# Peptides against a protein of PDB entry 7PB4: the designs that were tried, part 338

Target 1, 105 residues: chain A of PDB entry 7PB4
Amino acid sequence: KMLNIKEYKEKLLSTLGEFLEDHFPLPDRSVKKKKKNIQESSVNLITLHEMLEILINRLFDVPHDPYVKISDSFWPPYVELLLRNGIALRHPEDPTRIRLEAFHQ
Target 2, 218 residues: chain B of PDB entry 7PB4
Amino acid sequence: DALQMAVGYFEKGPIKASQNKDKTLEKHLKTVENVAWKNGLASEEIDILLNIALSGKFGNAVNTRILKCMIPATVISEDSVVKAVSWLCVGKCSGSTKVLFYRWLVAMFDFIDRKEQINLLYGFFFASLQDDALCPYVCHLLYLLTKKENVKPFRVRKLLDLQAKMGMQPHLQALLSLYKFFAPALISVSLPVRKKIYFKNSENLWKTALLAVKQRNR

## One batch from the design tools (peptide; made by RFdiffusion4, then SolubleMPNN)

Design b2_p28_8_s2 (from b2_p28_8, 15 letters changed)
Fold by OpenDDE base, seed 5:
Structure b2_p28_8_s2 (fold): chain B 105 residues (1-105), chain C 218 residues (1-218), chain A 28 residues (1-28)
Amino acid sequence: as target 1 above (105 residues)
Amino acid sequence: as target 2 above (218 residues)
Amino acid sequence: MDLIAKLAPEETLRLLVKELVELEAELR
């Protein structure tokens, strides 16, 4: 039983990855490293898949505080996507923190 | 250069510069406005100022004025538009600023150097159709962006649902007509054959400026 | 297959995430 669930999880993750690449790709920021010395903190944006992984892990690893701080690596359209569709929720007192929706309740 | 000093002020300027009648702020804003309307702005200047206008760094009045003068000398970088859409999603700008941005985006659409990355944002724009204030301008934008690949059954349903809710709006009819052109099998309803597509944006705030830009780049 | 084609990608995403969370709960 457990092995089957793990295999199914892996398959689902693969399916999710492909789905996200097809429907919600990151815009290719041509990081034209124009050499201008301004440390434009080339904030490496993470994929939506990575964002979801962080949110899911936080939900289970820290269930009493399942909120993740929105970093600069979080592409704002992805944050909005998750919030708008009820996949994530903002912290009621701190709008810089989001959690995954508790679908298992 | 006075323009470089002005842009530098907005880039490095104080985060809470919302309300203070800072004579310096007004001076720099007027400098940007004058150059933008007279000559247009370089792509790099638009990149900086557009992001500032949407980031919530300044007050709504200042942001509105900056956004109104985002007139290109030649081209607008697609990357600037992608960044701008990102800022819209952060929600630090007012509803009026969002409306103005979509109006600007439609008006400046032909001056954007590339569309490939903007096309990836199609779904995000489509989701904004639910906002009654944005809907007319988003329909116009989607009319410009829509390819056959974007015409999906679920989007057709959403547009028809919106039509049922809002009535037969000219901008919505224009978009539906385009959808029917690409995918006639998905739209069973008879759409009135409109010879002329009417979008509310007939009063382009930038019409005169854009004509001048086109004349200079000929 | 047909249901996914009928759903908005956003709705499909919600369902996929829901399923993933449910699976994770069963594993933990």
Scores: peptide ipSAE 0.533, ipTM 0.827, DockQ to the pose 0.213
Fold by OpenDDE base, seed 2:
Parts: C-alpha cells; sequence; structure tokens
Structure b2_p28_8_s2 (fold): chain B 105 residues (1-105), chain C 218 residues (1-218), chain A 28 residues (1-28)
C-alpha cells in the first residue's frame, strides 16, 4: 500500500513538473551579466515547482505555523497565481508570509 | 548629463532629508518628461524608470507622471515589460497605475523588441480580464498577442461568460472574433461581422509622441 | 486526461496540488 502511494506520488510530481513547464514557465531572464556596477542582485528565481515543494513541506513539517516567508527568489506572478486561485493564503497579520491552503481540512 | 542625473535620482532614491526634496523631485521629473517627449528615452532608461513607476517606491502622482513619459527613442526591451508585469503582481501600485500600464503596453507594443517572453505571460494577462477597469485594455493587448495556440476551450468559455456578465462589449467582440478566426469550431455563437474593430480609447495619450518616434526611426 | 484539457491551467494546478497534499498526508 505505501509503496504504491510513493510510486503514485512520484508520477504525480513528474506530471506536475511537465505541466508547470508547459503552462507556467519562468521567463528566460537572460540576465546577460553586463558587468555594469549596478548591483542588480541577480536574484535567482525559483521554479513554481520548487515554490510548491517549499510550501507543501512547510505545511507538514510545521503544521502549527505552516507559513513561509516570501523571499526575493519567489517570482511575484507565481505568488499572485497561488493566492488568486486559492492554492495559497497570506498570513492575516503578516502579508510577507504565505501558506499552502489546507485542502485536507 | 541632466537626464542621467535625473534617472540616477529615481534609481537611488532621494538622498538626505533636505528640505528641498519636493523641488529636487520635481526638477528631475521635469527633466525626464522633457527629454522623453522631445527625443524619447533609451531602452536602459525605460527599464529603470518603468520599474520604479510600478515598484511603489514613489507616490501615485509621481508614478503616473513617470509612466506617462515612458516613450522610447527606438525600442523597449521585452525584459522591461516582463519585470513590469512582475511589479503589477506585487500590488504596490494603484489601480489607476495598472490601467495606465496596460494602455501604455498597448500603445508601445510595436516598439517592444521581442514578444516571445511576453507571449509566455498570456495566461496572466488573460486572468486580468476579470478586473472591470482593466478588461477593455487587456482585451486589446490580448488581441495583439493571441496566437492559434492560445485559443483554448476554457478561454472561450471565460470570454463568453464575461460577455454574458458585461454584455456585448466592443473590445470583447473584437477578441472573440479573433478567437473565432483561429478556432471556428470552438465558437458556435454567430458573432456580428464587424468591419471595424473598436477598442476603448483609440486615441492614446501617446499619439503625438509615437508619430515622432516613428519619424525619427525612419 | 480529457478533463484536464477542459480546465483552465490554474484550476488544474489547484487540483494537482490538492492531490499532492492528500498523498503527502497519507505518507506521513
Amino acid sequence: as target 1 above (105 residues)
Amino acid sequence: as target 2 above (218 residues)
Amino acid sequence: MDLIAKLAPEETLRLLVKELVELEAELR
């Protein structure tokens, strides 16, 4: 039973990965490192897949405080996507923190 | 030069608590406005100033004035537009600024160097159709961006639902007509054959400036 | 497969995430 669930989870993760690449790809910031001195903090944006993984893990690892702080690596359109579609929620007192929606409640 | 000083001021922010902050701000803003309307701005200057206008770094009045003078000398970088859309999602700009941005994006569409990455944002633009204030301008943008691959059954349904809610709006009809052109099997509804496509504010704020840009680049 | 093709990508995303959360809850 558990083995089958793990295998199914892996398949679902693969499907999700492909789906996200097709429908919600990160724009190729060809940040050509033009050397000019502007500390454009080359903020390495994470994929939507990685963002979801962080949110899911936090939900289960810290169920009493399932909120993740929005970092500079979180692409704002992805944050907005999750919030608008009820996949994530903002913390009621701290708008810089988001959680995954509790779908199992 | 005066323009570099002005752009640098907006980029770095106001230095020290000088009592003359407002006068300095106004001076630099007028410098940007004058150069933009006279000669246009370089792609790098637009990149900096467009992001500033949408970041919420300054007040709505300043942001509006900056955005109104985002007139290219030659081209606008696609990356600047992608970054701008990112700032719209942060929610630090006013609703009026968002409307102005979409108006600007439509007006300047032909001056954007590439469209590949903007086309990847199609879904995000489409989601903005739900905002009644944005809807007319987003329809116009989508009319410019839409390819056959973007015309999907769920988007057709959403447009028809929106039409049912808002009525037969000219901008919705224009977009639906384009959708029907690409995918006639998805749209069973007879659309009125409109010979002329009408979008809200056919007279853009930049009409004179755009004519000047086109003349300089010929 | 056919149902996913009829849904908006955003709706499909919500369903996929929901299913992942449910699976994770069963594994923990």
Scores: peptide ipSAE 0.532, ipTM 0.829, DockQ to the pose 0.214
Fold by OpenDDE base, seed 3:
Structure b2_p28_8_s2 (fold): chain B 105 residues (1-105), chain C 218 residues (1-218), chain A 28 residues (1-28)
Amino acid sequence: as target 1 above (105 residues)
Amino acid sequence: as target 2 above (218 residues)
Amino acid sequence: MDLIAKLAPEETLRLLVKELVELEAELR
């Protein structure tokens, strides 16, 4: 039983990955290395897949505080996508924190 | 030069707590406005100022004035547009600023150097059709962006639902007509044959400026 | 497969995430 669930999870993750690449691709930031000395911290944007993994893991690893701080690596359109579709929720007192919706509760 | 000083002021923010903060701000804003309307702005200047206008660093009045003078000398970088859309999602700009941005984006569309990355944002723009204030301008933008691969059954349904809710709006009809052109099998409804497509904003805020830009680049 | 083709990508995403959360809850 447990083995079958793990295998199904892996298949679902693969399907999700392909789906996200097709429908929600990250725009290529041409890091124009303009040499201007402003340490624009080339904040590497994470994929939507990686963002979801972070949110899911936080939900289960820290169930009493399932909120993740929105970092500069979080592409704002992805954050809005999750919020607008009821996949994530903002913290009521701190708009810089989001959680995954508790679909199983 | 005066423009570099003005752009630098907006980028770095006010240096000293001088009693004349508002006068200094107004001076630099007028400098940007004068150059933009006379000669247009370089792509780098637009990149900086557009992001500032949408970041919420300044008040709505200042942001509106900056955005109104985002007139290119030659081209606008698509990267600047992608960054700008990102700022719209942060929620630090007013609803009026969002409307103005979409109006600007439609007006300046032909001056954007590339469209590949903007096309990846198609779904995001389409989702903004639900905002009644944005809908006319988003329809116009989508009319410019739409390719055959974007015309999917669910989007057709969403447009028809919007038409049922809002009535037969000219901007919705224009977009639906384009969808029917690309995918006639998805749209069984007879659309009125319009010889001329009309979008809201026949009077573009930038009409005179855009004519001048086109004349300089001929 | 047919249901996914009829749904908006955003709705499909919500369903996929929901299912993934349910699976994770069963594994833990």
Scores: peptide ipSAE 0.530, ipTM 0.828, DockQ to the pose 0.212
Fold by OpenDDE base, seed 4:
Structure b2_p28_8_s2 (fold): chain B 105 residues (1-105), chain C 218 residues (1-218), chain A 28 residues (1-28)
Amino acid sequence: as target 1 above (105 residues)
Amino acid sequence: as target 2 above (218 residues)
Amino acid sequence: MDLIAKLAPEETLRLLVKELVELEAELR
């Protein structure tokens, strides 16, 4: 039973990854390295998959404080996507923190 | 030059110690406005100032004025638009600023150097159709962006639902007509054959400036 | 597969995430 669930989870993660790449790709930052020293804080944006992984892990690892601080690596359109579709929730007192919706409760 | 100093001021922010912060701000803002309307701005200047206008670094009045003078000398970088959309999602800008941005984006659409990354944002723009204030301008933007690949059954349904809610809006009808053109099988509803597509003239704010830009780039 | 094609990607995303959370709950 557990093995089957793990296998299914892996399949689902693969499907999700492909789905996210197809429908919600990150914009290609053509880092045209024009020489000017504007430290474009090359904040490496994480994929939506990685963002979801962080949120899911936090939900289960720290259930009493399931909120993740929105980092600069969180692409704002992804944050908005999750919030708008009820996949994530903002902390009521701290708008810089979001949690995954607890779909199993 | 005066423009570089002005852009640098907005980029670095107000130096704490200036007793005359408002006067300095106004001076630099006027400098940007004057250059933008006379000559247009370089793509790099637009990149900086557009992000500033949407970041919430300054008040709504200042942001609005900056955004209104985002007139290109030649081109706007697609990357600037992508960054701008990112800032819109952060929610630090006012609803009026969002409306103005979409109006600007439609007005300046032809001056954007590339559309590939903007097309990737199609879904995010489409989601903004639910905002009644944005809807007319987003429809116009989507009308400009829509390719056959974007015309999906779920989007048709959402547009029809929106039409049911809002009524037969000219901008929705224009977009639906385009969708029907690309995918006639998805739209069973007889759309009135509107001979003229009527979008709200988002260009009206920049009409004179756009004419000047087109004349300089000929 | 066909249901996914009928749903908005955002709706599909919500469903996929929901399922993933449910699976994670069963594993933990």
Scores: peptide ipSAE 0.535, ipTM 0.832, DockQ to the pose 0.214

Design b2_p28_8_s3 (from b2_p28_8, 12 letters changed)
Fold by OpenDDE base, seed 2:
Structure b2_p28_8_s3 (fold): chain B 105 residues (1-105), chain C 218 residues (1-218), chain A 28 residues (1-28)
Amino acid sequence: as target 1 above (105 residues)
Amino acid sequence: as target 2 above (218 residues)
Amino acid sequence: MDLIAKLAPEAYLRLLVEELVILEAELR
């Protein structure tokens, strides 16, 4: 039973990865080249997949404080996408923190 | 015919060169309205026009008028509803358009050809309960969609929290009563036994039109 | 599921995440 669940999870993760690459890729860095003067904040944006992984892990690893601080590596459109679809929730007192919805509870 | 020309206008968009853009728009909108209320629209016409109404291609006033005339001749395609939900996810429609869409979805629920994919969207609809303007209509939709498998502990908690915030609203009570029916162990709270389920605006905007649709399809 | 993935990708994302969270809870 557990083995089957693990295999299914892996398949689902693979499906999610492919889906996110196709539908929600990171913006190409190429567009930032033209405006010279804005300090290229060298902030490496993480993928939506990586963002979801962080949120899922935090939900289970720290269930009493399942919130993740929004870093500069979080592309704002991804944050808004998760929030508007009810996948993530903003902390009621700290707008810089978000959590994954506890679908398992 | 005049309807095909009108639908084609909305699908392709206004031709840039016309000085009388507003008059042309109004003419085509009236054509759609007249046919929809008189005879209903084909599933293909609803597919096109519903998508347009929610896409943000036109202004809110136009979108509202289009959505109000989404009356089927026979059936509405489930695919059209799934596409409509896609536009809701993107968030390009106004709050008033969202409210009207949920009212429409409830009103037209029996005319949707299939429910399998709509049932998979249960979680999306449930998340929309947090919007105070949508809540009454979403509760009604969820009342129509809810199966035993949808009644999960986290959803029960969310409904109870919402009730604590908003008070004992009739639409929330109706949904909670259904949840208790499917999963009595999850709801320890005594719910008032209501003989009649009351949802907000039991008189929908389409009451007369829906009677006509039912009569034509008998 | 395939229809939702094609027509409503953001809604499909929600479905995938919900299922992943449920599976994760069963494995922990």
Scores: peptide ipSAE 0.703, ipTM 0.893, DockQ to the pose 0.529
Fold by OpenDDE base, seed 4:
Structure b2_p28_8_s3 (fold): chain B 105 residues (1-105), chain C 218 residues (1-218), chain A 28 residues (1-28)
Amino acid sequence: as target 1 above (105 residues)
Amino acid sequence: as target 2 above (218 residues)
Amino acid sequence: MDLIAKLAPEAYLRLLVEELVILEAELR
């Protein structure tokens, strides 16, 4: 039973990865729109997959404080996407923190 | 025909050059409204127009009017509903449009050809319970969709939390009662035995139209 | 599932994540 669940999880993760790459890729860095003042904030944006991984891990690793601080690496549209679809929840007192919905609880 | 021209107008969008954009829009909208209320719309027409109403292509007033005339001649395609949900996910439609959509979805539920994909969207609909404006209608929709497999502990908790926040709302109690029926062990709270499940807006905007549809399809 | 993935990708994402969380809980 556990083996089957692990295999299924791996398959699901693979499906998710492919799906996210196809439908929710990071914006291409290449649109050098010439407007000077976009400080190339050297902020390494993480993929939506990586964001979800962080959120899932936090949910299970720190169940008493399952919230992740929104960093500059979190692309704002991804945060919004997760929130509006009820995948993530904003901390009621700290808008800079989000958690994954506890679908298992 | 006039309907095809109207649908085509909404699909292609307003041609830039028309000085009378609003007048043309109104003409086509009235055409759709007239046909929808008299005869209903074909599934293909609903597919196109429902997508347009939720896409944000037009203003809220137009979208509302389009959505109000999404009356089937026979059936609504499940695919159209899935596409509609996609637009809800993107969040470009107004709150009022979302409310109207859920009202429409409840009203037209029996005319949707299949429910398999809609049932998979259960979690999405359930998440919309957190919106106070949507909650009554979403509860009604969930009441129609809920299977034993959907009754999970976290959803029970969410419903109870909503009840604690909102009080003992009839629509929430109806859904909780159904949850208790499927999973009595998950709901320890004594629910008042309400003999009548009242969803607040039992009078749908489409009551007369739906009667006509049912008469035509007999 | 394929229809939702195609027509409603954000809703499909929710489904995938929900399932992943449930599976993770079973493994942890």
Scores: peptide ipSAE 0.703, ipTM 0.893, DockQ to the pose 0.528
Fold by OpenDDE base, seed 1:
Structure b2_p28_8_s3 (fold): chain B 105 residues (1-105), chain C 218 residues (1-218), chain A 28 residues (1-28)
Amino acid sequence: as target 1 above (105 residues)
Amino acid sequence: as target 2 above (218 residues)
Amino acid sequence: MDLIAKLAPEAYLRLLVEELVILEAELR
C-alpha cells in the first residue's frame, strides 16, 4: 500500500513538474537590457516547483508555524498565483509570510 | 444571419475605427439579447460569448449584459464552464461579474451536458466561499455538487469557521446539513432540522427564460 | 483532468497540489 502511494506521488510530482514548465515557466531573462536603472536584483528566482516544495515541506515539518517568509527569490506573480487560487494563504498579521493550504487536515 | 454577425463582432472585435462603434455594439448586443430570450442560444454561441464576457475584452457593462443572456436553446457545454472558471482564476473580471457568473451557473446547472470536470473543480469553488458576495451562491453550487468524497475535515472546519464569522446563514446551514448527511462523524454540532432548504433564488433573473427552455426541450 | 489542464491551468494546479498534500500526509 505504501509503495503504491509513493509511486503515485512520484508520478504526480513528475506530472506537476512537466505541467509547471509548460504553463508557468520563469520569465526569460532575455528581455534586452535597455540601459535604464532597473537594478537587476542579482537574485536568482526559484521555479514554481521549488516554491511549492518549500511550502509543502514547511506545512509538514513545522505544522504549528507552517508559514514561509517570502524571499526575493520568490517571483511575485507566482506568489499572487498561489494566493489567488487559494493554494496558499497569507499570514493574517504578517503580509511577508505565506503558507500552503492544509488540504490534508 | 443577424445572430452570427453579432457573435462574430464580439469574437473578432470591432474592425474599423468607425465613429459608430457604440451604436454597432449596442445593435449586436440587442440582437444577442433578443435571440437568447426568445429562442435561447446554441452551445457554440454560448461557448464564444461566455468566454468573451469573462475575458475582460469589453467593459463591465457589456460583459454583464452578455452574461445575462447566456440562455441555452438546449444544453451548455461543460467545456464552456471550464473555460469560464479559467477566466475566474486569472482574475480579470469584476466582482459583480463573478457574482453573476455563479448565479448563472446555479440557474443553468441542469442544462450543463456533463458535470465530471465541474465536479473536479469543487475545491476551486469551495475556496470562493470566503468571498462574502459569492458565498450564498457558491454554497448553492456546492450543495448541487457535493459528494461524500468532497466532505473532508479541513472543509468542515472552514465551513464552521465561516459560520462563526458570518453567523448561522441559511445557505451555510444547508451546505453543512448536506455535509453532516455524508459524514456525520465530522460534524458534532447540532444543526437545526430545517424542513426547507432556502437558497437565494438565483434563478429569478432567468425564471421566464428557463421555463421556456424547459418547455422547448420536453 | 486533461480538459482542466488544457483549459484551466491554474485550477489544475490547485488540483495537483491538493492531491500532493493529501498523499504527503499519508506517507508521513
Scores: peptide ipSAE 0.703, ipTM 0.893, DockQ to the pose 0.533
Fold by OpenDDE base, seed 5:
Structure b2_p28_8_s3 (fold): chain B 105 residues (1-105), chain C 218 residues (1-218), chain A 28 residues (1-28)
Amino acid sequence: as target 1 above (105 residues)
Amino acid sequence: as target 2 above (218 residues)
Amino acid sequence: MDLIAKLAPEAYLRLLVEELVILEAELR
């Protein structure tokens, strides 16, 4: 049973990775080069996949405080995407913190 | 025919050159409204127009009018509903359009050809319970969709939290009663045995139209 | 699932994440 679950999880992760690359890629850095005034914020944006991984890990590793602080590496449109679809929730008292929905509870 | 021209106008968008864009829009909108209320629309016409109404291609007033006339002649395609949900996910439609969509979805539920994909969207609909304006209609939709497999502990907690916040609303109570039926161990709270599940049927904008549809399909 | 992936990608993302969270809970 556990082996089957692991294999299924791996397949699902692969599917998610491919899906995210196709449908929700990071904005190309190349297009920003022409408008001079966009301060290339030296901050490396993380992928939606990496963001989800952080949120999932936090949910399970720190179940009593499953919230992640929104960093500058979090692309705002990804945050809003997760929130509006009920995948993530804002902290009720701190709008700079988000958690993954506890679908397993 | 006049309907095909009207649908084509909404699909392709306004042709640049007409000085009377608003008059043309109104003409086509009235054509769609008249046919929809008299005869209903074909599944293909609903597919096109429903997508347009939720895409944000037109203003809120136009989108609202289109959505109000999404009356089937026979059936609504499940694919049309899935596409509609896609637009809700993107969040470009107004709050009033979202409310109207959920009202429409409940009203037209029996005319949707299949429910398999809609049932997979259960979690999305459930998340919309947090919107106070949507909550009554989403509860009704969830009441129609809920299977035993959907009744999870976290959803029970969320419903109880909503009840604590909003009070004992009839629509929440109806959904909780169904949850208790499927999973009595998850809901220890005594729920009043309501003989009649009161979803406000009184607000069905399509009541007369739906009666006509049912009569035509007999 | 395939239909939702094609027609409603954000809704499909929710489904995938929900399943992943459930699976993760079973593995821990």
Scores: peptide ipSAE 0.701, ipTM 0.892, DockQ to the pose 0.525

